# Designs tried in a protein design run: peptides against a protein of PDB entry 5HOI. Part 32

Target 1, 351 residues: chain A of PDB entry 5HOI
Amino acid sequence: FRYMPFSPAGTPFGFTDRRYLTMNEVGYVSTVKNSEQYSITVSFFDVGRFREYHFEDLFGYDLCFLNEKGTLFGQSKTGQIQYRPHDSIHSNWTKIIPLQAGERITSVAATPVRVIVGTSLGYFRSFNQFGVPFAVEKTSPIVALTAQNYRVFSVHYSQFHGLSYSLSELGTSSKRYYKRECPLPMSLPNINSDMKKDANLDYYNFNPMGIKSLFFSSYGDPCIFGSDNTLLLLSKWRSPEESKWLPILDSNMEIWKMSGGKETTDIHVWPLALAYDTLNCILVKGKHIWPEFPLPLPSEMEIRMPVFVKSKLLEENKAILNKKNEIGADTEAEEGEEDKEIQIPVSMAAE

## One batch from the design tools (peptide; aimed at target 1 L283)

Design b1_p16_2_s4 (made by RFdiffusion4, then SolubleMPNN; from b1_p16_2, 7 letters changed)
Fold by OpenDDE base, seed 1:
Structure b1_p16_2_s4 (fold): chain B 351 residues (1-351), chain A 16 residues (1-16)
Amino acid sequence: as target 1 above (351 residues)
Amino acid sequence: SSSEEKRKKLAQLINS
């Protein structure tokens, strides 16, 4: 096994001089190889809110994370990271992460308030959005990271224990764990069955874990999309005893239904984000399981699982709160209600 | 309504 640099929904070069470093609901970052340098372009889906920009990369950034406020870049071997705000008001900053012999940065994540660096030796490094360090923690080897606000979803790999995950919150003074190195029930790529197609071998060499992407949902639930094309969502993570992974979408089954029950081996789902009850994704048609150039427009795929209940229960709870406010009941609005996980009634989990 | 129209557009993209 070899630790490779991971970025959410990143693509390999394949036989081309260009690839996507990362993509999500905000946009996509591409890199083009030009001799000894790279040209990086940061593109956005909302062209009215954001302006596309480009720059020359002399370092060969192989790690990237895009958010609504900026883009984080990393070089896995040298330990160089760069943060570029989208707005010209804030300055770019660069830092070198100290790496031990043979250590690699395996993943980076950035929110408007935090920068996270994970390594092949399991060093978890946290910074604020200005690159000021908070802490260094030693964990199991990190293979993937994503973050939303102060929350971090990390995937770990051990040769002895396989895949695990952590869910943590990076406060100002301390790190809180909701989950710490718990087993991750995700299937790894099967080298013997899946590698019969050259395109699958190229992708496996780029991403040995087969994690196409990981993100937080619009409700702040950790999501992961593996090589089996199943979207897993971590439900009830605030209640350690009740927390479970839900297979909320089999994208192969949804493609099969939409094709009218035909085996479509040339259509692939490339995950971007989960917005409420809809997977935002790129539909890839062709030989490769990843999007090529130009990038197709994003598509929406509905999830059928009890997350529909979470949206309905949120709407019902909002409607109940609005009715209580109209009735003049002095229910002290505890500011903490937005972060309460809605209990899904057991009756709706059986349909 | 909106979801069915999104599914129809997706099915058209898959079947084209």
Scores: peptide ipSAE 0.020, ipTM 0.639, DockQ to the pose 0.461
OpenDDE base, seeds 2, 3, 4, 5: peptide ipSAE 0.020, 0.020, 0.020, 0.014; ipTM 0.644, 0.623, 0.637, 0.465; seeds 3, 4 fail the geometry check

Design b1_p16_3 (made by RFdiffusion4)
Pose (drawn by RFdiffusion4):
Structure b1_p16_3 (pose): chain A 322 residues (1-190, 198-318, 341-351), chain P 16 residues (1-16)
Amino acid sequence: FRYMPFSPAGTPFGFTDRRYLTMNEVGYVSTVKNSEQYSITVSFFDVGRFREYHFEDLFGYDLCFLNEKGTLFGQSKTGQIQYRPHDSIHSNWTKIIPLQAGERITSVAATPVRVIVGTSLGYFRSFNQFGVPFAVEKTSPIVALTAQNYRVFSVHYSQFHGLSYSLSELGTSSKRYYKRECPLPMSLPNDANLDYYNFNPMGIKSLFFSSYGDPCIFGSDNTLLLLSKWRSPEESKWLPILDSNMEIWKMSGGKETTDIHVWPLALAYDTLNCILVKGKHIWPEFPLPLPSEMEIRMPVFVKSKLLEENKEIQIPVSMAAE
Amino acid sequence: SAKHEKLYEEVQKLLE
């Protein structure tokens, strides 16, 4: 099995010379093939706070993670990473991650206080926001990483357990695990979207902590999974809290559509900030549309029963209250 | 809610 470079909400090149590296509630990072180099553009949705800028990529970064304080880039092959703070007060720094034979950097993540690099051999290298290393750890092969403040949500893969996840906190003292390689019941992919599933074999469209600090993941099944009770290991449950396919179906008047798709950015309490993609492909294009907000709904709505009540989709009060 | 109404309007525009 070949591990692929993962970034939250990343898009493939397809038949173009440009794609999105990473995408969330802060902004979007795109890269354009420029003859022999690349042109990386860092954009923001709150235009008033940060200034959109661009620079020339002489290395071919294919890994990226964006937070409110800076942008982290990475190269899956050479192992070079660069952290560019949004403000000009703080300097950029660059490090090169040691990679063994065939070892690839599979995912990177950054917070205002931590930088995380994961490799295909299971190396977990962590730094502060300035590049000072804390500890090098060996875990299962990492396929996806996201972080918030001091906490890290890592998704692992092997030929035995399949997909597993670890939830840990990088405290000032030492590293503590809340959950260590527990089952991750995300639906795996089972065509016009072939380009995407070669770029992202797991179908993990994005994963992120919620605005209130709960781990979330958005697989190819277009269902938002939230980790509940992660502080008590014996009570941990993955809860499906939004069937985005059902919502587009309800808003579209019960019509099956093959051209409307959801691209996850982040979860804010009960609202999924996303990009509504219109077209044959399931990933967003250029220019990037304005973000949309989709309220989370428990998957308790049946299509057949909703069609009877309407004879937008009107929902019976008795069912809506449930 | 207001968010729900806005999402409905955006979906209707896509269906056009």

Design b1_p16_3_s1 (made by RFdiffusion4, then SolubleMPNN; from b1_p16_3, 12 letters changed)
Fold by OpenDDE base, seed 3:
Structure b1_p16_3_s1 (fold): chain B 351 residues (1-351), chain A 16 residues (1-16)
Amino acid sequence: as target 1 above (351 residues)
Amino acid sequence: SEIEKEFAKRVQEMLK
């Protein structure tokens, strides 16, 4: 086993000179080898909101994270990171992360308010959006990161304990843990069964954990999509004793159903994001389980699980709040309601 | 749903 640089939904080069560094609901970042340098392009799905841009990369960035405000790049071996705002009003910044001998940056994440760097030795480094450092913490070796607002979902690997996860919030003064290095019930890639196809070996060498992507849902729930093509969602994470991973989508089974029960061994889901009750993804046809160039248009997969209840309950709660406001009750909007866990009625969680 | 119908259509188009 070796620690490899991970980025959400990143693709290998394979036999080509190009790959996706990352992709999500905002867009996709591609890199092309040009002799001794790389050309990076940051593309967006909403072309009306964002302008595509490109630049020459002399460092060979192998880590990337895209958000609505900017793109974070990292070089796993040198420790260089660069943040590029999408808006030209804000300046780019570059920093060198100090690495020990043999240490690698394994993952990076960025939100509009935080930058996070994780390493193969378990160094967790936090910064603000301007690259001002907050803290350095030592954890189990970090293999993947994602972040939304102040929250960070981290995946850890130990040779003795396998995969674990943490869920934390990066306040101004302190890090709070909702979950700290808890077991992650994700299946690892099976080297012996899947390696009959050369394409699976290439992907395994690029991503030994088989984590295709990880993200936060639109409701702020941690999500992970593994090599088994199952979407896992962390439910009830605010209640440490009630928290559980829910297998909310088997994408292979859904493709099989939608085919009318035909062979679908050459059709693959590549995950982007979970928006409400729909998985945004790329449908891929071919030998490779990852999208090639050009990138196909995203597709939406409906999730039939209890997450549907959250959308309806949110709409119903908004409708109830709007009706209360029309009745002229000066209910002071307690600023604390946005972070209330939507209680799914027990009756609907059992169907 | 309409989302499911569109997804099913895309999968069927990919199987041709």
Scores: peptide ipSAE 0.567, ipTM 0.951, DockQ to the pose 0.522
OpenDDE base, seeds 1, 2, 4, 5: peptide ipSAE 0.565, 0.566, 0.566, 0.566; ipTM 0.950, 0.951, 0.950, 0.950

Design b1_p16_3_s2 (made by RFdiffusion4, then SolubleMPNN; from b1_p16_3, 12 letters changed)
Fold by OpenDDE base, seed 5:
Structure b1_p16_3_s2 (fold): chain B 351 residues (1-351), chain A 16 residues (1-16)
Amino acid sequence: as target 1 above (351 residues)
Amino acid sequence: SEIEKRFAERIKELLS
């Protein structure tokens, strides 16, 4: 197993010279390879609030985190990080994170008040927004980070224990844990079944954990979107004994329902954020499960607990069709090529 | 909902 640099909703290069370093509800960061350097562009969905900017990257930043105040960049191998405010009032700053032999920065996160760096050896480094260090903590190996205000959601991986998560608050004087390295009930990518398609292998090599994104909801709940395309939300995290992961959206099932039960294996959800009861996402059409260039406009999906199993719905719809054919056998059914829109029962669309 | 309607319209566009 190899620890890879993770950024929320980051995409691989594939066979192209360009990729998204990160994207969320604020915007998207792209990088284009130009010989030995990269050109980075920071773009925003609200073009009235922020001006798009670009710069030359001589370091090859492979980690990124975008927030409403600035962009954090990191280079996984060299340990270099850079914070770039979106405004011209605050100065950019650069720092080198000391790395041991073979250590990698695996994830970075930034809020308006904190910068966090996680590594493959489990070093958790915290800074203020100006790059002043607070603390260094040793945890299990960090594979992903996100942060909102003073809160940090970290995902850890052990070869022996699998995935775990922590939820912490980075106060002025101390770190508080709400959750500390608790089991994360997320399915890992299945190498044997899905790797028959080259596109899945490319994505797996880029992101072995299959974590497409992780973020805090608008309510401040930790969310994770895995390779199974299920959005998990951590509910009741303030009550340690009551805390649970809720599967609040099966995006593949919702796409299938919204299509009228058509084949939708080439339509993919790429997660951005959870705003109230809506998943902001990019709808992707094609072989690759990630957005290409240009970036499509964001779409909104209503969250819904997956109560129904797709296989049962298909069986019920077949049974309804068979009953209609048994009742209709006495009337001369003209062989019109009626597009077999599987009428999803209105009751299943309203729950 | 209006959100669901817009989403379903976008899915139809991608299936056309």
Scores: peptide ipSAE 0.527, ipTM 0.943, DockQ to the pose 0.771
OpenDDE base, seeds 1, 2, 3, 4: peptide ipSAE 0.525, 0.525, 0.523, 0.524; ipTM 0.942, 0.942, 0.942, 0.942

Design b1_p16_3_s3 (made by RFdiffusion4, then SolubleMPNN; from b1_p16_3, 11 letters changed)
Fold by OpenDDE base, seed 3:
Structure b1_p16_3_s3 (fold): chain B 351 residues (1-351), chain A 16 residues (1-16)
Amino acid sequence: as target 1 above (351 residues)
Amino acid sequence: SEIRERAAKLVQEMLK
């Protein structure tokens, strides 16, 4: 097994000179090989809110994380990271992460308030949005990271224990664990059955864990999308004893249903984000399970969230809102859109 | 739902 650099929804080069470094609900980051250098483009789905930009990459960034405020880049071998705010008012910053012999940065994540670096030796490094370090923690080897606000979802791998996950909150003074290196019930890619197609071998070599993406839902629940094309959501993570992974979407089954029961072996779901009760994704047609160029428009797939999860998410959102109002934060969040009663489809009440 | 119908139409178009 080799630790490979992971970025959410990143694609391999394959036989091409270009790939996506990352993509999510905000946009997509592409890189093109130009002889000894790369050209990186940061593109957005909301072209009215954000301006596309590009730059020359002399370092060969192989890690990326995109958020609403900026893009974090990393080079897995050299330990270089760069944060580029989307707004030109804020300065770019670069830092070298010290790596031991054979250590690699395996994943990076960034929120508007935190930067996180995970390594193949299990070093978890936290920074603020300006690259000021908070802490270094030693964990099990990190294979994937995502973050939302102050929360971090990390995936770990051990040759002896397989996949595990942690859910933590990076406060100003301390790290809190909600979950710490708990078993992750995700299937690893099956090398023997799936590798009969060269395209699957190329993807496996790029991403041996088969984690297509991981993200937080709009409600702040950890989500992971594996090689089995099932979207898993971590429910009740605030209650350690009640916490469970929910298979909220079998994307292969949903494509099959949408086809009218036809063979759909050449149609693939590429996950971007979970917004409320819809998976934002790219539908891909072809031999490769990942999107090519140009990027198709995102599609939405309705998830089968258990009724009890949706009701709790609504209650938790109301509780968060009430706490914000008690703290007297004059955030002019327009009161009007939050009262959109997410109509629980009547069909979910009958199962 | 309208979302499901849009996704289903796209999948049907991709199968042509």
Scores: peptide ipSAE 0.485, ipTM 0.939, DockQ to the pose 0.528
OpenDDE base, seeds 1, 2, 4, 5: peptide ipSAE 0.483, 0.482, 0.482, 0.484; ipTM 0.938, 0.939, 0.938, 0.938

Design b1_p16_3_s4 (made by RFdiffusion4, then SolubleMPNN; from b1_p16_3, 10 letters changed)
Fold by OpenDDE base, seed 5:
Structure b1_p16_3_s4 (fold): chain B 351 residues (1-351), chain A 16 residues (1-16)
Amino acid sequence: as target 1 above (351 residues)
Amino acid sequence: SSISKKAAERVAELLK
């Protein structure tokens, strides 16, 4: 296992000189390698609200976080971070995060009021939007960060304990924990089954945790989207004893339904955000599970809990059977069309 | 205006 730089919905280069550093509901950040330098473009979905901009990156930024006010960049090896406001009224700032030997910045997050840096040694560094430091805390190794306003959702990894998460609020004087290094019930990528396809190995080498993205919902609930393409939402996080992860969407099952039960193994969901009861995502077809260039327009996928998916499929199958029986009552044609058992995808047959 | 397509419409486009 190696700690890799994580950015929400970031894509690998693959066999190309270009990738997405990050993408979310605000927009997407791309980088293109040009000899020894990179050209970064910050693009927006709302072109009426924001102007696309680009700059030359001499540092090779491999970490990014986009919000409505600016873009945070980071270089995982050197510890350099840069914040670029979208508005030209505010100045860019750059800092170097002190790193120990072999330490990497693993994730960065930014809100209009906070900047957060997490490392492979579990250093959690907090700043204001102007890069003024608040605190340094030692946690378990950080593998992913997201933030909304003053709240931070952090994912941690231990070789002995697997994935954990924290939910914290970064006040002016103190950090409050709602959750502190609690178990995260997310499946890790299965190296043995999925690695038969070279494209899955490339993605695993880029993101060994399989966390495609993490974000806060429009309601302020922590969300995570893993390699299993299940969207998990942390419900009731204000009540420590009642807090639980809800599997609110099986995206593979929803694509399969939308296809009319066709094979959809080449159709992939790339998560951007959860807005109310809809997953904002990029839908792509191909060998790579991530969007390539040009970026397709986002799609809205309605949230349906997987437990209701099995029941709804059973009801829909019953309704189809009942309609066949109503039509079959008028025509005595005995043609025994074999009951093609609708093969429930093997992932749900284990309950 | 939602710049986003419905996922079902996009899946139908990708199946062509």
Scores: peptide ipSAE 0.605, ipTM 0.933, DockQ to the pose 0.411
OpenDDE base, seeds 1, 2, 3, 4: peptide ipSAE 0.598, 0.604, 0.602, 0.604; ipTM 0.932, 0.934, 0.932, 0.935

Design b1_p16_4 (made by RFdiffusion4)
Pose (drawn by RFdiffusion4):
Structure b1_p16_4 (pose): chain A 322 residues (1-190, 198-318, 341-351), chain P 16 residues (1-16)
Amino acid sequence: FRYMPFSPAGTPFGFTDRRYLTMNEVGYVSTVKNSEQYSITVSFFDVGRFREYHFEDLFGYDLCFLNEKGTLFGQSKTGQIQYRPHDSIHSNWTKIIPLQAGERITSVAATPVRVIVGTSLGYFRSFNQFGVPFAVEKTSPIVALTAQNYRVFSVHYSQFHGLSYSLSELGTSSKRYYKRECPLPMSLPNDANLDYYNFNPMGIKSLFFSSYGDPCIFGSDNTLLLLSKWRSPEESKWLPILDSNMEIWKMSGGKETTDIHVWPLALAYDTLNCILVKGKHIWPEFPLPLPSEMEIRMPVFVKSKLLEENKEIQIPVSMAAE
Amino acid sequence: SDSIFERVSKAFATRS
């Protein structure tokens, strides 16, 4: 099996010279093939706070993660990473991650206080926001990484367990695991979207902590999974809290559509900040549309019953209250 | 369709 470079909400090139590296509630990072180099553009949705800028990529970064304080870039092959703070007060720094034979950097993540690099051999290299290394750790092969403040949500893969996840906190003292390689019941992919599933074999469209600090993941099944009770290991449950396909179906008047798709950015309490994509492909295009907000709904709505009540989709009060 | 898409986009518009 070949591990692919992962970034939250990343898009493939397809038949174009540009794609999105990473995408969330802060903004979007795109890259354009420029003859032999690349042109990276860092954009923001709150235009008032940060200024959109661009720079020339002489390395071919294919890994990226965006937070409110800076942008982290990475190269899956050479192992070079660069952290660019949004403000000009703080300097950019660059490091090169040691990679063994065939070892690839599969995912990177950054917070205002931590930088995380994961490799295909299971190396977990962590730094502060300035590049000072804390410890090098060997774990299962990492396929996806996201972080918030001091906590890290990592998704692992092997030929035995399949997909597993670890939830840990990088404290000032030492590293503490909340959950260590527990089952991750995310639906795996089972065509026009072939380009995407070669770029992202797991179908992990994005994963992120919620605004209130709960781990979330958005697989190819277009269902938002939230990790409940992760503080108590014996009570951990993955809860499906939004069937985005059902919501588009309800808002479209019960019509089956093949051109409307959801691209996850982040979860804010009960609202999924996303990009509504219209077209044959399931990933967003250029220019990027304005973010949309989709309220989370428990998957308790049945299509057949909703069609009877309407004879937008009107929902029976008895069912809506449930 | 375009009309269905506009309906969906109106339902999921960003709040100010």

Design b1_p16_4_s1 (made by RFdiffusion4, then SolubleMPNN; from b1_p16_4, 10 letters changed)
Fold by OpenDDE base, seed 4:
Structure b1_p16_4_s1 (fold): chain B 351 residues (1-351), chain A 16 residues (1-16)
Amino acid sequence: as target 1 above (351 residues)
Amino acid sequence: SDELFEQIKAKAARSS
């Protein structure tokens, strides 16, 4: 097993000199190998809001995270990170993360307010958007990170315990855990069955965890998309005892349905983001399960929770509504609007 | 087929 650098929806080089470092709902970052250097391009889906830019990379950045305000780059071996704002108002900054012998940066994440670095030894490093450090914490080995605002979703790997996850909030003075190294019920890639095709072996060597992407939904729920092509959403994460992973989309099944029940073994979903009740994704056709160049336009797939999960969510929503109606008018408790569990849209419940 | 892929892509674009 090797700890490989992970970026959300990053692609391997394969037999080419180019790959995507990351992609999400904001855009996509590509790198092209030019002799001993790389040329990086940051591209956006909303071309009216953002301007594409490029730069020469002398460091060989193999980690990337894109948000609405900037792009974080990292070099897994050297520990160099660079933040590049999309606007010209804010300056780029570079920092070296101190790494121990054999330690690698395995993932990076950035929000408009936080920068997070995770390592193969389980060092979790937090910074503000200007690269000012807040804290260093020792966790289980980090294999993937994503972040939204102050929240961080981290995936951990242990040879003994498999995959776990944490969900935390990075305040100014403290880190709060909603979830701390809880079991992640995601299947790892099956080396024996799935590796019969050279393309699958290439992808496995690039990403041995098979985590195609992880993100926060538009509602702020942690999402993960594994090698089984199932989108998992962490529901009720504010309630530690009630929190559960929901298989909200089997993308292989959805492609199969869209085909009218035809064979679709050469058609793949590449996840970008979850916006409301739709998975933003790239539909890929071919031998590779990842998008090639040029990047196709994103597609949207409606999420279809299993009927059994929909019924439970409907019952839970009814129970919440009934409890709100039983708590009569008199408690002016300004329970801040932030703690309202975002109701899964009624649209998901009606089918 | 390429036609099948474009049909799937067209359906996925309409679910928005």
Scores: peptide ipSAE 0.400, ipTM 0.890, DockQ to the pose 0.426
OpenDDE base, seeds 1, 2, 3, 5: peptide ipSAE 0.398, 0.399, 0.400, 0.399; ipTM 0.890, 0.891, 0.886, 0.890

Design b1_p16_4_s2 (made by RFdiffusion4, then SolubleMPNN; from b1_p16_4, 9 letters changed)
Fold by OpenDDE base, seed 4:
Structure b1_p16_4_s2 (fold): chain B 351 residues (1-351), chain A 16 residues (1-16)
Amino acid sequence: as target 1 above (351 residues)
Amino acid sequence: SDELFAQVQAAAARRA
């Protein structure tokens, strides 16, 4: 097994000189090979909020993470990372991550408040948004990272134990674990069945774990989209005993339904984000399971699971809060209420 | 087919 650099929804070069380094709900980052250098473009879906920009990459960045405030780049072999704020008011910064012999950066993540670097040896390095280090932790080998605010979802791989995950919060003083190296019930790519098509071999060589993307939902729930095209959501992660992975969308089944039950072997879902009850994704046509250039407009796939109940409960809670505010009840809004898990009644979780 | 892809794409876009 070879550790490969992972970025959320990143695509291989294939037979082309260009690929997507990453894409999500904010936008997409592309790189083009120009002799010994690369040209990177950071593009956005909301063209009114953000301005597209490009730069020359002399380092060959193979890792990327895009957020609403900036883009983190990494070079898996050299250990170089660069953070580029979208706003020109803030300065770019570059840092070299010290790597051991044969160690690689396998994944990077960035939020407006944290930068995270994971390695093939399981070094978990945390920084603030200015590149000031907080800590170095030794974990199982990291294969994928995503982050939202102070929370980090990490995927780990062991040759003996397979995939595991951690969910942690990077506070100011300490790292808290909600989940620590727990088994991840995601299917790995089956080399023997899936590699009958050359396009699948190229993708497997690029991404041996078959993790197309991972993200936090709009509700702060960890999500992962594997090679089986199933969206998994980690439910009840605040309650260790109740925490479970929910298969909230089989995208192959949804494409099949949308086709009227026809063969759809050339139609693929490429995941971007989960917003409320909708998977934001790129619909891909062709032999390659990943989007080509130009990038199609994002599509939305409605998820049919209890998250719709969560949306309704949020609307109801918002309506209750609005009514309390109208009644002039001095409910000190404890700033801590935004992070309360919406308890779905057991009766509604069975629908 | 292109028609099938357009059908799936139109079905996804109507839920947005």
Scores: peptide ipSAE 0.366, ipTM 0.888, DockQ to the pose 0.425
OpenDDE base, seeds 1, 2, 3, 5: peptide ipSAE 0.363, 0.364, 0.360, 0.359; ipTM 0.889, 0.888, 0.887, 0.886

Design b1_p16_4_s3 (made by RFdiffusion4, then SolubleMPNN; from b1_p16_4, 7 letters changed)
Fold by OpenDDE base, seed 3:
Structure b1_p16_4_s3 (fold): chain B 351 residues (1-351), chain A 16 residues (1-16)
Amino acid sequence: as target 1 above (351 residues)
Amino acid sequence: SDELFEQVKKAAARRK
């Protein structure tokens, strides 16, 4: 096993000179290899809100995280990171992360308020949005990171224990754990069954964990999308004893249903984000499970949340709205649509 | 088929 640089929904080069470094609901970051350098383009889905930009990359950034305020880049081997605000009012900053012999940056994440760097030795480094360091913590080896506001979802790997996860909040003075290195019930890619197609071997060499993406939902729940094409959501994470992973979408089954029950072995879901009750994704056709160039428009797949998750999300939204109303923000909340009973998939009705 | 892929895309888009 080798630790590889991970970015959310990043794609391999394959046989091409170009790949996506990352993509999510905000946009997509592409890199093109030009001899000894790379050209990076940061593109957005909301072209009215954001302006596409590009720059020459002399460092060969292999890590990326995109948010609504900027893009974080990282070089896994050198330890270089760069944050580029989308707004020209704010300056870019660059930093070198000190790496030990054989250590690699394995993942980076950025929010409007935090920058996080994870390494193959399990160094967790936190910064503010200006690159001012807060802390260095030693954890199990980090293989993936995502963050929303002050919250961080980290995936760890041990040769002895497999995959684990942590959920933490990075306050100004302290790190709080909601979950700390708990078992992650995600299947690893099966080398023997899936590697019959060269395209799957190329993807496995790029991403040995098979984590296509991880993100926070619009409600702030950790989500992960593995090689099995199942979207897992961490429910009830505020209650450590009640917290569980929910398989909220089997994307292969949903594609099969949308096809009218036909064979769909050449149709793939590439995950971007979870917004409310919809998976924002790219539908991919072909031998490769990842999107090629140009990037297709995102599609939405309705998730089958268990009824108990929707009710709690509605209660949490009401509680957030009530807190906003107590703060005197006149946001006319449109009274949204009726109690559509979310049919639990028959496979979940066996609990 | 390409038709099947466009059917799946249309089915995903109709849930908007």
Scores: peptide ipSAE 0.422, ipTM 0.894, DockQ to the pose 0.471
OpenDDE base, seeds 1, 2, 4, 5: peptide ipSAE 0.417, 0.421, 0.421, 0.414; ipTM 0.893, 0.895, 0.894, 0.892

